Peptides against a protein of PDB entry 2XVC. Designs and how they scored, part 42

Target 1, 50 residues: chain A of PDB entry 2XVC
Amino acid sequence: ITERELLDYIVNNGGFLDIEHFSKVYGVEKQEVVKLLEALKNKGLIAVES

## One batch from the design tools (peptide; made by RFdiffusion4, then SolubleMPNN)

Design b2_p23_5_s4 (from b2_p23_5, 11 letters changed)
Fold by OpenDDE base, seed 4:
Structure b2_p23_5_s4 (fold): chain B 50 residues (1-50), chain A 23 residues (1-23)
Amino acid sequence: as target 1 above (50 residues)
Amino acid sequence: SLSAEELLELVEKGQTKLRIRVL
């Protein structure tokens, strides 16, 4: 999955992301999802609000 | 803010649901 694909998913999911659920459904390692989130955050595209 | 390592640690401990603000 790309950064853009993850961003689009988050938007389409109303800004909600369950990393455990996402990992299971899309077969992406939790570590990879976290790395993508950090990349998006570092680019100023998202803020993680917990 | 949380580092990737800190976020992963929280996720591994069961805090998997995140609210993300798209800027």
Scores: peptide ipSAE 0.652, ipTM 0.898, DockQ to the pose 0.925
Fold by OpenDDE base, seed 2:
Structure b2_p23_5_s4 (fold): chain B 50 residues (1-50), chain A 23 residues (1-23)
Amino acid sequence: as target 1 above (50 residues)
Amino acid sequence: SLSAEELLELVEKGQTKLRIRVL
């Protein structure tokens, strides 16, 4: 999965992301999802609010 | 803000649901 694909998923999911759910459904390691989120955050594209 | 390592630790402890603001 790419940064853009994850960003699109977040947008399409109304800004909600369950990392455990996403990892299980899409077969992406939780570490990879977190890495992509950090990249998006560092680029100023998202803010994580929990 | 949380580092990648800190966020992963929270996720692994069961705090998996995030609200994300797209900027």
Scores: peptide ipSAE 0.653, ipTM 0.898, DockQ to the pose 0.908
Fold by OpenDDE base, seed 5:
Structure b2_p23_5_s4 (fold): chain B 50 residues (1-50), chain A 23 residues (1-23)
Amino acid sequence: as target 1 above (50 residues)
Amino acid sequence: SLSAEELLELVEKGQTKLRIRVL
């Protein structure tokens, strides 16, 4: 999954992300999801509120 | 703000549901 795909998913999911659920459903390692989130955050595209 | 390592630790402890603000 790409950064853009993850961003689109978050938007389409109302701004909520369950990393455990996402990882299981899409077959992406939790570490990879976290890496993508950090990239999006570093680019100023998102803020993680947890 | 959490580092990648801190966020992963929370996820591994079961705190997997996040609220993301899209800017």
Scores: peptide ipSAE 0.654, ipTM 0.898, DockQ to the pose 0.925
Fold by OpenDDE base, seed 1:
Order: sequence, then C-alpha cells, then structure tokens
Structure b2_p23_5_s4 (fold): chain B 50 residues (1-50), chain A 23 residues (1-23)
Amino acid sequence: as target 1 above (50 residues)
Amino acid sequence: SLSAEELLELVEKGQTKLRIRVL
C-alpha cells in the first residue's frame, strides 16, 4: 500500500483508522501502517489525534 | 506528537483505533 492509498482510505473512512483491523483486512503489517502514517504526518497531510 | 515507535507501542497495547485529521 502507498501513502496516497492509505490517505484515500482514511478520507473514505471518515478520518477513522483501526490499525489492527486494517492490518488484518489488507494484509499489511502494523508497523508498515504506522510508517506510512508517520510519512503522511511529516508531510503535513494528516494529524494523528490519539 | 507520537513517534512511529511510540504509536506502535500504543497499538500493541490495544489502542488500535485512531482519529486522523486530514489537513
């Protein structure tokens, strides 16, 4: 999964992301999802509110 | 803000549901 794909997913999911659920459904390691989130955050595209 | 490692630790402790603000 790419950064853009994850961003689009988050938007389409109303800004909600369950990393555990996402990992299971899409077969992406939790650490990879976190890595992508950090990339998006560092680019100023998202803010993680947890 | 949380680092990647800190966020992963929270996820592993069961805090898996995140609210993301798209900017």
Scores: peptide ipSAE 0.654, ipTM 0.899, DockQ to the pose 0.927

Design b2_p23_6_s1 (from b2_p23_6, 9 letters changed)
Fold by OpenDDE base, seed 2:
Structure b2_p23_6_s1 (fold): chain B 50 residues (1-50), chain A 23 residues (1-23)
Amino acid sequence: as target 1 above (50 residues)
Amino acid sequence: SKADKIIEEAIKKGKPIKVRVTE
């Protein structure tokens, strides 16, 4: 999965991301999902909310 | 970072994270 694909998924999912669920459904390692999130964050494309 | 801690705890607890798209 690419950064853009993950970004599009997040948008289409209303901004919510269940990393464990995503990993199981799409066959992507959790650490890879986190890596992509970090890339998106570092580029200023996303912000994680608390 | 705070974001990293939120992500880590969400994974441990099996909860979703909320992400704001700022592109």
Scores: peptide ipSAE 0.661, ipTM 0.894, DockQ to the pose 0.114
Fold by OpenDDE base, seed 1:
Structure b2_p23_6_s1 (fold): chain B 50 residues (1-50), chain A 23 residues (1-23)
Amino acid sequence: as target 1 above (50 residues)
Amino acid sequence: SKADKIIEEAIKKGKPIKVRVTE
């Protein structure tokens, strides 16, 4: 999965991401999802909210 | 970071995270 694909998924999912669920459904390791999130965050494309 | 902690706790508890798209 690419950064753009993850970003689009988040948008289409109303801004919510269940990392464990996503990992299971898409066969992407959790650490890879986190890596992509960090990349998106560092590029200023997303902000993780509390 | 705060974001890292949120992500860690989400994984630990099996909860979704809320992400604001800012592009």
Scores: peptide ipSAE 0.643, ipTM 0.893, DockQ to the pose 0.114
Fold by OpenDDE base, seed 3:
Structure b2_p23_6_s1 (fold): chain B 50 residues (1-50), chain A 23 residues (1-23)
Amino acid sequence: as target 1 above (50 residues)
Amino acid sequence: SKADKIIEEAIKKGKPIKVRVTE
């Protein structure tokens, strides 16, 4: 999965992301999902909210 | 970072994270 694909998923999912669920459904390692999130964050494309 | 801590706890507890798309 690419950064763009993950970003589109987040948008289409109302801004919510269940990393464990996503990992299971899409067959992507949790570490890879986190890596993509970090990339999006560092590029200023997303912000993780508390 | 703060974001890293949120992500870590979300994974441990099986909870979703809220992400704001800024672009």
Scores: peptide ipSAE 0.666, ipTM 0.896, DockQ to the pose 0.114
Fold by OpenDDE base, seed 5:
Structure b2_p23_6_s1 (fold): chain B 50 residues (1-50), chain A 23 residues (1-23)
Amino acid sequence: as target 1 above (50 residues)
Amino acid sequence: SKADKIIEEAIKKGKPIKVRVTE
């Protein structure tokens, strides 16, 4: 999965991401998902909220 | 970072994270 695909997924999912669920459904390792999130964050495309 | 801690906790608890898209 690409950064763009993950970004689109997040948008389409209302801004929520269940990393474990995503990993299982899309066959992407959790650490890879985190890597993509870090990339998106560093590019200023997302911000993780609490 | 704070974001990293949120992500870690979410994975540990099996809960979704909230992400603001700023594109």
Scores: peptide ipSAE 0.628, ipTM 0.891, DockQ to the pose 0.114

Design b2_p23_6_s2 (from b2_p23_6, 11 letters changed)
Fold by OpenDDE base, seed 5:
Structure b2_p23_6_s2 (fold): chain B 50 residues (1-50), chain A 23 residues (1-23)
Amino acid sequence: as target 1 above (50 residues)
Amino acid sequence: SKADEIIEAAKKAGKPIKVKVTE
């Protein structure tokens, strides 16, 4: 999974991301998802809530 | 892509895309 793919998912999912759910569905470790989110955040593309 | 459109809209608005995250 790439940052682009994750961002696309988030956008198409109404700006909501359930990390556990995503991890199970796409077979991506939660730690990797968090890493990608941090990258997107650091680039100023997203603002993470909760 | 849909993401591109939202990103550009967010940039135009001067704010990042808000993402509600649940672990």
Scores: peptide ipSAE 0.562, ipTM 0.878, DockQ to the pose 0.797
Fold by OpenDDE base, seed 3:
Structure b2_p23_6_s2 (fold): chain B 50 residues (1-50), chain A 23 residues (1-23)
Amino acid sequence: as target 1 above (50 residues)
Amino acid sequence: SKADEIIEAAKKAGKPIKVKVTE
């Protein structure tokens, strides 16, 4: 999965992301999801809560 | 895409997209 695909998912999911759930459903390692989130955050595209 | 539109809107507003993350 790419940064853009993850961002699209988040937007379509109302701004919510359950990493465990996402990992299970989409077959993406939790570490990879976190990596993508960090990239999006560092680019100033998202602000992460919790 | 929907994400692209919201990204551009967020940039215009000068604020990032808020994401609630749970593990």
Scores: peptide ipSAE 0.562, ipTM 0.878, DockQ to the pose 0.829
Fold by OpenDDE base, seed 1:
Structure b2_p23_6_s2 (fold): chain B 50 residues (1-50), chain A 23 residues (1-23)
Amino acid sequence: as target 1 above (50 residues)
Amino acid sequence: SKADEIIEAAKKAGKPIKVKVTE
């Protein structure tokens, strides 16, 4: 999954992301999801809460 | 795409997309 694909998912999911759930459903390791989130955050595209 | 539109708007306005992350 790409950064843009993850962002698209987040937007379409109302701004919510359950990492455990996402990992299981899409077969993406949790650390990879976190890596993508950090990339989006570093670019100033997202603000992570919780 | 919808994501692209939001990205461009966010960059221009300097308003990041709020994401609630759990687990």
Scores: peptide ipSAE 0.563, ipTM 0.878, DockQ to the pose 0.803
Fold by OpenDDE base, seed 4:
Structure b2_p23_6_s2 (fold): chain B 50 residues (1-50), chain A 23 residues (1-23)
Amino acid sequence: as target 1 above (50 residues)
Amino acid sequence: SKADEIIEAAKKAGKPIKVKVTE
C-alpha cells in the first residue's frame, strides 16, 4: 500500500485507523503501516492522536 | 480523490489532517 492509498482510507474512514484491524484486512504488516504514518506525519499532512 | 480534496483544504487552513490511531 502507498502513502496516498493509506491517506485515502483514513479520510474515507472518518479519520480513524485501527492498525491491527487494517493489517488483518489488507494484509499489510503493522510496522509497515506505522512507517507510512510516520512519513505522512513528517510531511505535515497528518497529526496522529492516541 | 476525496483524500486529495481534504489535503488541499488542510493546506489552505494551515492544519494537518487529524488521525486517531489505535492498535
Scores: peptide ipSAE 0.562, ipTM 0.878, DockQ to the pose 0.820

Design b2_p23_6_s3 (from b2_p23_6, 9 letters changed)
Fold by OpenDDE base, seed 4:
Structure b2_p23_6_s3 (fold): chain B 50 residues (1-50), chain A 23 residues (1-23)
Amino acid sequence: as target 1 above (50 residues)
Amino acid sequence: SEADKIIAEAIARGEPIKVKVTE
């Protein structure tokens, strides 16, 4: 999965991301999801809150 | 698409998209 694909998913999902759920459904390791989120955050595209 | 427009607007105004993340 690419940064853009993850971003598209987040936006289409109303700005919510359940990493555990996403990992299970899309077969992407949690570490990879976190790495993509960090990239998006560093580019100023997203602001993450927990 | 709607998502593309939202992303483009965020980039244009320099305001990040808020994402609530849970594990």
Scores: peptide ipSAE 0.686, ipTM 0.905, DockQ to the pose 0.962
Fold by OpenDDE base, seed 3:
Structure b2_p23_6_s3 (fold): chain B 50 residues (1-50), chain A 23 residues (1-23)
Amino acid sequence: as target 1 above (50 residues)
Amino acid sequence: SEADKIIAEAIARGEPIKVKVTE
């Protein structure tokens, strides 16, 4: 999965991301999801809560 | 798509998209 695909998912999901759920559904390792989130955050595209 | 528009607008405003994350 790419950063853009994850971003698209987040937006389409109302700004919510359950990492465990996403990992299970899309077969992406949790650490990879976190890596993508950190990249998006560092680029100023997202602000992460919780 | 609608998502593409939302993302483009966020970028244009320079305002990050808020994401609620749970593990």
Scores: peptide ipSAE 0.687, ipTM 0.906, DockQ to the pose 0.977
Fold by OpenDDE base, seed 5:
Structure b2_p23_6_s3 (fold): chain B 50 residues (1-50), chain A 23 residues (1-23)
Amino acid sequence: as target 1 above (50 residues)
Amino acid sequence: SEADKIIAEAIARGEPIKVKVTE
């Protein structure tokens, strides 16, 4: 999964991301999802809550 | 798509998209 694909998902999901759920459904390791989120955050594309 | 527009606008404005994350 790419950063853009994850970003697309987040936006289409109303700005919500359940990492465990996403991992199970899309077969992406939780640590990989976190890594992608950190990249998006560092680029100023997202602001993470919770 | 609507998502594409939202993302493009965020990039253009430099305003981050708010994301609520749960684990």
Scores: peptide ipSAE 0.688, ipTM 0.907, DockQ to the pose 0.944
Fold by OpenDDE base, seed 2:
Structure b2_p23_6_s3 (fold): chain B 50 residues (1-50), chain A 23 residues (1-23)
Amino acid sequence: as target 1 above (50 residues)
Amino acid sequence: SEADKIIAEAIARGEPIKVKVTE
């Protein structure tokens, strides 16, 4: 999965992301999801809370 | 798509998209 694909999912999901759920549904390692989130955050594309 | 528009706007404005994350 790419950063853009994850970002697209987040937006379409109303700005919510359950990492465990996403990992199970899309078969993406939780660590990979976290790395993608951090990349998006560092680029200023997202602001993460919780 | 609508998502594409939201993303494009975020990029253009430099305003991050708020994301609530749970694990």
Scores: peptide ipSAE 0.687, ipTM 0.906, DockQ to the pose 0.956

Design b2_p23_6_s4 (from b2_p23_6, 10 letters changed)
Fold by OpenDDE base, seed 1:
Structure b2_p23_6_s4 (fold): chain B 50 residues (1-50), chain A 23 residues (1-23)
Amino acid sequence: as target 1 above (50 residues)
Amino acid sequence: SKADEIIEKAIKEGKPIKVKVTE
């Protein structure tokens, strides 16, 4: 999964991301999801809450 | 799409998308 794909998912999911759920449904390692989020955050594309 | 517009705004205008993350 790419950063853009994850970002698109987040937006279409109302700005909500359950990492455990996403990992299970899409078969992406949790650590990979976290790395993508960190990249998006560092680029100023997202502001992470919780 | 509306989602695409939101993403474009985040990119072009520096308006970060707020994301609530749960583990």
Scores: peptide ipSAE 0.707, ipTM 0.913, DockQ to the pose 0.882
Fold by OpenDDE base, seed 4:
Structure b2_p23_6_s4 (fold): chain B 50 residues (1-50), chain A 23 residues (1-23)
Amino acid sequence: as target 1 above (50 residues)
Amino acid sequence: SKADEIIEKAIKEGKPIKVKVTE
């Protein structure tokens, strides 16, 4: 999954992301999802809560 | 789409998308 695809998912999911759920449904390692989130955050594209 | 518009604002205007994350 790309950063853009994850960003699109988040927006279409009402700004909510359950990493465990996403990992199981889309077959993406949790660590990979975290790496993508960190990249998006560092680029100022997202502001993470919790 | 509405989603694409929000993403475009985040990219072009630096308005970050608020994300609630749980693990």
Scores: peptide ipSAE 0.708, ipTM 0.913, DockQ to the pose 0.857
Fold by OpenDDE base, seed 5:
Structure b2_p23_6_s4 (fold): chain B 50 residues (1-50), chain A 23 residues (1-23)
Amino acid sequence: as target 1 above (50 residues)
Amino acid sequence: SKADEIIEKAIKEGKPIKVKVTE
């Protein structure tokens, strides 16, 4: 999964991301999801809550 | 698409997308 794909998912999901759920459904390691989030955050594309 | 527009705003205008993350 790419950063853009994850970003697209987040937006289409109303700005909500359940990492455990996403990992299970899409077969992406939780660590990978976190890395993508970190990248998006560092680029100023997302602001993470919780 | 709507998603594309929101993403483009985040990129172009520097308005980050708020994301609620649950583990």
Scores: peptide ipSAE 0.708, ipTM 0.913, DockQ to the pose 0.908
Fold by OpenDDE base, seed 3:
Structure b2_p23_6_s4 (fold): chain B 50 residues (1-50), chain A 23 residues (1-23)
Amino acid sequence: as target 1 above (50 residues)
Amino acid sequence: SKADEIIEKAIKEGKPIKVKVTE
């Protein structure tokens, strides 16, 4: 999965991301999801809470 | 798509998309 795909998912999901759920459903390792989130955050595209 | 429009707008406005993350 790409950063853009994850971002698109987040937006379509109302700005919510359950990493464990996403990992299970899409077959993406949790570590990879976190890395993508960090990249998006570093680019100023997202602001993560919780 | 609508999502793409939101993303592009966020980029243009320079305001990050708020994301609630849970494990």
Scores: peptide ipSAE 0.707, ipTM 0.913, DockQ to the pose 0.974

Design b2_p23_7_s1 (from b2_p23_7, 6 letters changed)
Fold by OpenDDE base, seed 5:
Structure b2_p23_7_s1 (fold): chain B 50 residues (1-50), chain A 23 residues (1-23)
Amino acid sequence: as target 1 above (50 residues)
Amino acid sequence: SNKLKIKVTEKGKEWLEKRRAEE
Protein backbone atom coordinates (compact mmCIF):
# COMPACT_ATOMS: atom_id res chain seq x y z
CA ILE B 1 0.00 0.00 0.00
CA THR B 2 1.14 3.54 -0.73
CA GLU B 3 0.95 6.71 1.33
CA ARG B 4 -1.68 8.04 -1.07
CA GLU B 5 -3.80 4.93 -0.75
CA LEU B 6 -3.63 5.04 3.02
CA LEU B 7 -4.53 8.71 3.14
CA ASP B 8 -7.42 8.08 0.77
CA TYR B 9 -8.66 5.38 3.10
CA ILE B 10 -8.41 7.66 6.11
CA VAL B 11 -10.34 10.41 4.34
CA ASN B 12 -13.00 8.03 3.11
CA ASN B 13 -13.32 6.55 6.59
CA GLY B 14 -14.03 9.85 8.28
CA GLY B 15 -10.54 10.09 9.72
CA PHE B 16 -10.81 6.89 11.69
CA LEU B 17 -8.20 4.18 11.41
CA ASP B 18 -8.14 0.93 13.32
CA ILE B 19 -4.62 -0.30 12.66
CA GLU B 20 -5.34 -3.86 13.69
CA HIS B 21 -8.49 -3.99 11.61
CA PHE B 22 -6.79 -2.39 8.63
CA SER B 23 -3.87 -4.77 8.88
CA LYS B 24 -6.18 -7.75 8.95
CA VAL B 25 -8.46 -6.63 6.13
CA TYR B 26 -5.85 -5.33 3.71
CA GLY B 27 -3.05 -7.73 4.56
CA VAL B 28 -0.60 -5.02 5.53
CA GLU B 29 1.72 -5.48 8.47
CA LYS B 30 0.94 -3.21 11.40
CA GLN B 31 4.51 -1.96 11.31
CA GLU B 32 4.05 -0.94 7.69
CA VAL B 33 0.87 0.96 8.51
CA VAL B 34 2.68 2.81 11.28
CA LYS B 35 5.56 3.55 8.92
CA LEU B 36 3.18 5.09 6.40
CA LEU B 37 1.42 7.10 9.08
CA GLU B 38 4.71 8.46 10.32
CA ALA B 39 5.62 9.48 6.78
CA LEU B 40 2.31 11.29 6.36
CA LYS B 41 2.70 12.95 9.74
CA ASN B 42 6.28 14.02 9.06
CA LYS B 43 5.12 15.64 5.82
CA GLY B 44 2.50 17.58 7.76
CA LEU B 45 -0.35 15.85 5.95
CA ILE B 46 -2.02 14.39 9.04
CA ALA B 47 -2.23 14.82 12.77
CA VAL B 48 -3.17 12.05 15.15
CA GLU B 49 -5.88 13.34 17.46
CA SER B 50 -6.43 10.31 19.66
CA SER A 1 -5.13 0.97 21.42
CA ASN A 2 -4.95 0.40 17.69
CA LYS A 3 -7.89 2.65 16.90
CA LEU A 4 -6.96 6.20 15.96
CA LYS A 5 -8.72 9.40 15.04
CA ILE A 6 -6.68 11.21 12.43
CA LYS A 7 -7.08 14.76 11.21
CA VAL A 8 -6.15 15.37 7.61
CA THR A 9 -4.61 18.82 7.40
CA GLU A 10 -5.39 21.29 4.66
CA LYS A 11 -1.94 20.52 3.33
CA GLY A 12 -2.85 16.86 3.32
CA LYS A 13 -6.05 17.50 1.42
CA GLU A 14 -4.22 19.52 -1.21
CA TRP A 15 -1.49 16.91 -1.43
CA LEU A 16 -4.06 14.20 -1.94
CA GLU A 17 -5.81 16.15 -4.68
CA LYS A 18 -2.56 16.63 -6.54
CA ARG A 19 -1.54 13.01 -6.16
CA ARG A 20 -4.90 11.82 -7.44
CA ALA A 21 -4.52 13.99 -10.51
CA GLU A 22 -1.01 12.75 -11.20
CA GLU A 23 -1.89 9.09 -11.07
Scores: peptide ipSAE 0.723, ipTM 0.910, DockQ to the pose 0.840
Fold by OpenDDE base, seed 2:
Structure b2_p23_7_s1 (fold): chain B 50 residues (1-50), chain A 23 residues (1-23)
Amino acid sequence: as target 1 above (50 residues)
Amino acid sequence: SNKLKIKVTEKGKEWLEKRRAEE
């Protein structure tokens, strides 16, 4: 999964992301999802609200 | 839980548009 793909998913999912669910469905390690989120956040592309 | 609500910034939206156009 790439940063672009993850951001696309987030947009298409109304901004919601269940890390556990995403991990199970897409076969991506939870720590990898978190890593990508941190990258997106650090680039100023997203803000985690809750 | 692992459920998050994420805001995509305007910068993020523009970034995404550019990345989509590159593909």
Scores: peptide ipSAE 0.723, ipTM 0.910, DockQ to the pose 0.833
Fold by OpenDDE base, seed 1:
Structure b2_p23_7_s1 (fold): chain B 50 residues (1-50), chain A 23 residues (1-23)
Amino acid sequence: as target 1 above (50 residues)
Amino acid sequence: SNKLKIKVTEKGKEWLEKRRAEE
């Protein structure tokens, strides 16, 4: 999965992301999801609220 | 927990729009 695809998912999911659920559904390792999130955050594209 | 609440910044929205157009 790409950064764009993950961000699209977040937007379409009302800003919510369950890492464990996402990992299971899309077959992406939790570490990879976190890596993508960190990339998005470092680019200033997202902020984690809770 | 593994559940996060994420805010997409204005920069993020513009970035996403650009990426969608390029695809």
Scores: peptide ipSAE 0.723, ipTM 0.910, DockQ to the pose 0.837
Fold by OpenDDE base, seed 3:
Structure b2_p23_7_s1 (fold): chain B 50 residues (1-50), chain A 23 residues (1-23)
Amino acid sequence: as target 1 above (50 residues)
Amino acid sequence: SNKLKIKVTEKGKEWLEKRRAEE
Protein backbone atom coordinates (compact mmCIF):
# COMPACT_ATOMS: atom_id res chain seq x y z
CA ILE B 1 0.00 0.00 0.00
CA THR B 2 1.27 3.47 -0.94
CA GLU B 3 0.49 6.89 0.49
CA ARG B 4 -1.58 7.68 -2.60
CA GLU B 5 -3.55 4.46 -2.32
CA LEU B 6 -4.28 5.04 1.35
CA LEU B 7 -5.39 8.62 0.75
CA ASP B 8 -7.63 7.42 -2.08
CA TYR B 9 -9.21 4.95 0.31
CA ILE B 10 -9.78 7.62 2.94
CA VAL B 11 -11.45 9.92 0.42
CA ASN B 12 -13.61 7.14 -0.96
CA ASN B 13 -14.62 6.14 2.56
CA GLY B 14 -15.87 9.58 3.53
CA GLY B 15 -12.83 10.33 5.65
CA PHE B 16 -13.38 7.40 7.99
CA LEU B 17 -10.69 4.85 8.67
CA ASP B 18 -10.92 1.82 10.91
CA ILE B 19 -7.31 0.73 11.21
CA GLU B 20 -8.12 -2.75 12.49
CA HIS B 21 -10.68 -3.33 9.76
CA PHE B 22 -8.38 -1.96 7.06
CA SER B 23 -5.53 -4.13 8.28
CA LYS B 24 -7.65 -7.27 8.10
CA VAL B 25 -9.20 -6.53 4.72
CA TYR B 26 -6.08 -5.40 2.89
CA GLY B 27 -3.51 -7.51 4.72
CA VAL B 28 -1.47 -4.52 5.86
CA GLU B 29 0.10 -4.37 9.30
CA LYS B 30 -1.39 -1.78 11.64
CA GLN B 31 2.07 -0.28 12.12
CA GLU B 32 2.38 0.28 8.38
CA VAL B 33 -1.00 2.00 8.22
CA VAL B 34 0.00 4.31 11.06
CA LYS B 35 3.32 5.02 9.34
CA LEU B 36 1.55 6.05 6.15
CA LEU B 37 -0.90 8.23 8.09
CA GLU B 38 1.97 9.98 9.82
CA ALA B 39 3.60 10.63 6.45
CA LEU B 40 0.39 12.11 5.04
CA LYS B 41 -0.09 14.23 8.16
CA ASN B 42 3.49 15.49 8.17
CA LYS B 43 3.09 16.56 4.54
CA GLY B 44 0.00 18.55 5.51
CA LEU B 45 -2.27 16.39 3.37
CA ILE B 46 -4.56 15.22 6.18
CA ALA B 47 -5.64 16.11 9.70
CA VAL B 48 -6.93 13.57 12.20
CA GLU B 49 -10.15 14.92 13.72
CA SER B 50 -11.20 12.12 16.06
CA SER A 1 -8.96 3.38 19.36
CA ASN A 2 -8.81 2.01 15.83
CA LYS A 3 -11.56 4.17 14.34
CA LEU A 4 -10.52 7.58 13.03
CA LYS A 5 -12.17 10.51 11.31
CA ILE A 6 -9.73 12.15 8.91
CA LYS A 7 -10.00 15.48 7.14
CA VAL A 8 -8.31 15.75 3.76
CA THR A 9 -6.87 19.24 3.39
CA GLU A 10 -7.07 21.30 0.21
CA LYS A 11 -3.38 20.60 -0.21
CA GLY A 12 -4.14 16.90 0.11
CA LYS A 13 -6.86 17.07 -2.52
CA GLU A 14 -4.56 18.83 -4.98
CA TRP A 15 -1.74 16.41 -4.22
CA LEU A 16 -4.04 13.48 -4.85
CA GLU A 17 -5.24 14.90 -8.17
CA LYS A 18 -1.67 15.37 -9.33
CA ARG A 19 -0.66 11.87 -8.29
CA ARG A 20 -3.66 10.33 -10.02
CA ALA A 21 -2.75 12.11 -13.25
CA GLU A 22 0.81 10.84 -13.10
CA GLU A 23 -0.18 7.21 -12.75
Scores: peptide ipSAE 0.723, ipTM 0.910, DockQ to the pose 0.840

Design b2_p23_7_s2 (from b2_p23_7, 8 letters changed)
Fold by OpenDDE base, seed 3:
Structure b2_p23_7_s2 (fold): chain B 50 residues (1-50), chain A 23 residues (1-23)
Amino acid sequence: as target 1 above (50 residues)
Amino acid sequence: SDKLKIKLTEKGKEYLEKAKKEE
């Protein structure tokens, strides 16, 4: 999965992301999801609120 | 918990708008 694809998912899911659920459903390792989130955050594209 | 609430910034919104336009 790409940063763009993850960002699209987040937006389409109302901003909610369950990493465990996402990992199971989309077959992406949890650490990879976290890596992508960190990239998006560092680029200033998202803010993690909780 | 693995459940997060994420907010799209204005920069993020601009990024998506540009990306979708070039798609």
Scores: peptide ipSAE 0.635, ipTM 0.866, DockQ to the pose 0.888
Fold by OpenDDE base, seed 5:
Structure b2_p23_7_s2 (fold): chain B 50 residues (1-50), chain A 23 residues (1-23)
Amino acid sequence: as target 1 above (50 residues)
Amino acid sequence: SDKLKIKLTEKGKEYLEKAKKEE
């Protein structure tokens, strides 16, 4: 997946992301999801609240 | 757990608007 696709998912999911769940459903490695999140965070596009 | 609450920043909102506009 791309950063854009992940961001769209997060927005459409009310800001919630379960990495374990997402990984299982979409077949994306957990480390890849984390990598994308870190990229989004470093670009200032998201903030992780909890 | 692996469940996170993520906030879209204003910069993020602008990013998405721009991305959608360019489609």
Scores: peptide ipSAE 0.636, ipTM 0.866, DockQ to the pose 0.878
Fold by OpenDDE base, seed 1:
Structure b2_p23_7_s2 (fold): chain B 50 residues (1-50), chain A 23 residues (1-23)
Amino acid sequence: as target 1 above (50 residues)
Amino acid sequence: SDKLKIKLTEKGKEYLEKAKKEE
């Protein structure tokens, strides 16, 4: 999965992301999801609120 | 918990809009 795809998912999911659930559904390792989130955050595209 | 609440920034919104137009 790409950063763009993850970002699109987050938006379409109302801003909510369950990493465990996402990992299971899309077959992406949790650490990979976290890596993508960190990239998005570092680029200033997202803010993690909780 | 692995459940996060994420906000799309204005920069993020602009990014997505540009990306969609380029598809």
Scores: peptide ipSAE 0.636, ipTM 0.866, DockQ to the pose 0.886
Fold by OpenDDE base, seed 4:
Structure b2_p23_7_s2 (fold): chain B 50 residues (1-50), chain A 23 residues (1-23)
Amino acid sequence: as target 1 above (50 residues)
Amino acid sequence: SDKLKIKLTEKGKEYLEKAKKEE
């Protein structure tokens, strides 16, 4: 999955992301999801609020 | 918990708009 695809998912999911659920549904390792989130955050594209 | 609330910044919004436009 790409950063763009993850960002699209987040937007389409009302800003909520359950890493465990996402990992299971999309077959992406949890650490990969976290890596993508960190990239998005570092680029200033998202803010993690909870 | 693995459940996060994520805010799309204005920069993020601009990024997505540009990305969609370029599809």
Scores: peptide ipSAE 0.637, ipTM 0.866, DockQ to the pose 0.887

Design b2_p23_7_s3 (from b2_p23_7, 9 letters changed)
Fold by OpenDDE base, seed 3:
Structure b2_p23_7_s3 (fold): chain B 50 residues (1-50), chain A 23 residues (1-23)
Amino acid sequence: as target 1 above (50 residues)
Amino acid sequence: SDKLKIKLTEKGKEYLKKYEAEL
C-alpha cells in the first residue's frame, strides 16, 4: 500500500482508522501502517487526534 | 488502542485536489 492509497482510505472512512482491523483486512503489517501514517503526518497532510 | 481519529489538513486537501485533477 502507498501513502496515497492509505490517505484515500482514511478520507473515505471518515477519518477513522483501526490499525488492527486494517492490518487484518488488507494484509498490511501494523508497523507498515504506522510508518505510512508517520510519513503523512510529517508531510503535514494529516493530524492524528487519538 | 489501535483506533485513531485522523483529520485531513488544508495541505492534505490540496494534495488530494492535485491528484484528482491529474487523473
Scores: peptide ipSAE 0.619, ipTM 0.857, DockQ to the pose 0.892
Fold by OpenDDE base, seed 5:
Structure b2_p23_7_s3 (fold): chain B 50 residues (1-50), chain A 23 residues (1-23)
Amino acid sequence: as target 1 above (50 residues)
Amino acid sequence: SDKLKIKLTEKGKEYLKKYEAEL
């Protein structure tokens, strides 16, 4: 999964992301999801609110 | 929990717009 694909998912899901659920459904390691989120956050594209 | 609420910033919105415009 790419940063863009994750961003698209987040947007299309109303901003909600359950990392555990996403990991199970899409077969992506939780650490990888977090890595992508950190990249998006560091680029200033997203803000994590919880 | 692992459930997060994520906000798309204005920069993020601009990013998506530019990406879509390139398609």
Scores: peptide ipSAE 0.619, ipTM 0.858, DockQ to the pose 0.869
Fold by OpenDDE base, seed 1:
Structure b2_p23_7_s3 (fold): chain B 50 residues (1-50), chain A 23 residues (1-23)
Amino acid sequence: as target 1 above (50 residues)
Amino acid sequence: SDKLKIKLTEKGKEYLKKYEAEL
């Protein structure tokens, strides 16, 4: 999965992301999801609220 | 918990708009 694909998923999911669930469903390692999130955050595209 | 609430910044919104326009 790409950063863009993850971003689209987040938006389409109302901003909610369950990393564990996502990992299980899409077969992506949790650490990879976190890396993608960090990339998005570092680019200033998202803010993690909670 | 692994459940996060994520907000799109203005920059993020602009990014998505530009991306859609490019397609």
Scores: peptide ipSAE 0.620, ipTM 0.858, DockQ to the pose 0.866
Fold by OpenDDE base, seed 2:
Structure b2_p23_7_s3 (fold): chain B 50 residues (1-50), chain A 23 residues (1-23)
Amino acid sequence: as target 1 above (50 residues)
Amino acid sequence: SDKLKIKLTEKGKEYLKKYEAEL
């Protein structure tokens, strides 16, 4: 999955992301999801609220 | 849990707009 695809998912899911659920559904390792989130955050594209 | 609430920033919104415009 790309950063763009993850960003699209987040937006389409109302900003909610369950990493465990996402990992199972999309077959992406949890650490990869976290890496992508960190990249998006570092680029200033997202902010994690909780 | 692993459940997060994520906010799209203005920069993120502009990022998506640019991508959408390219489609």
Scores: peptide ipSAE 0.620, ipTM 0.858, DockQ to the pose 0.866

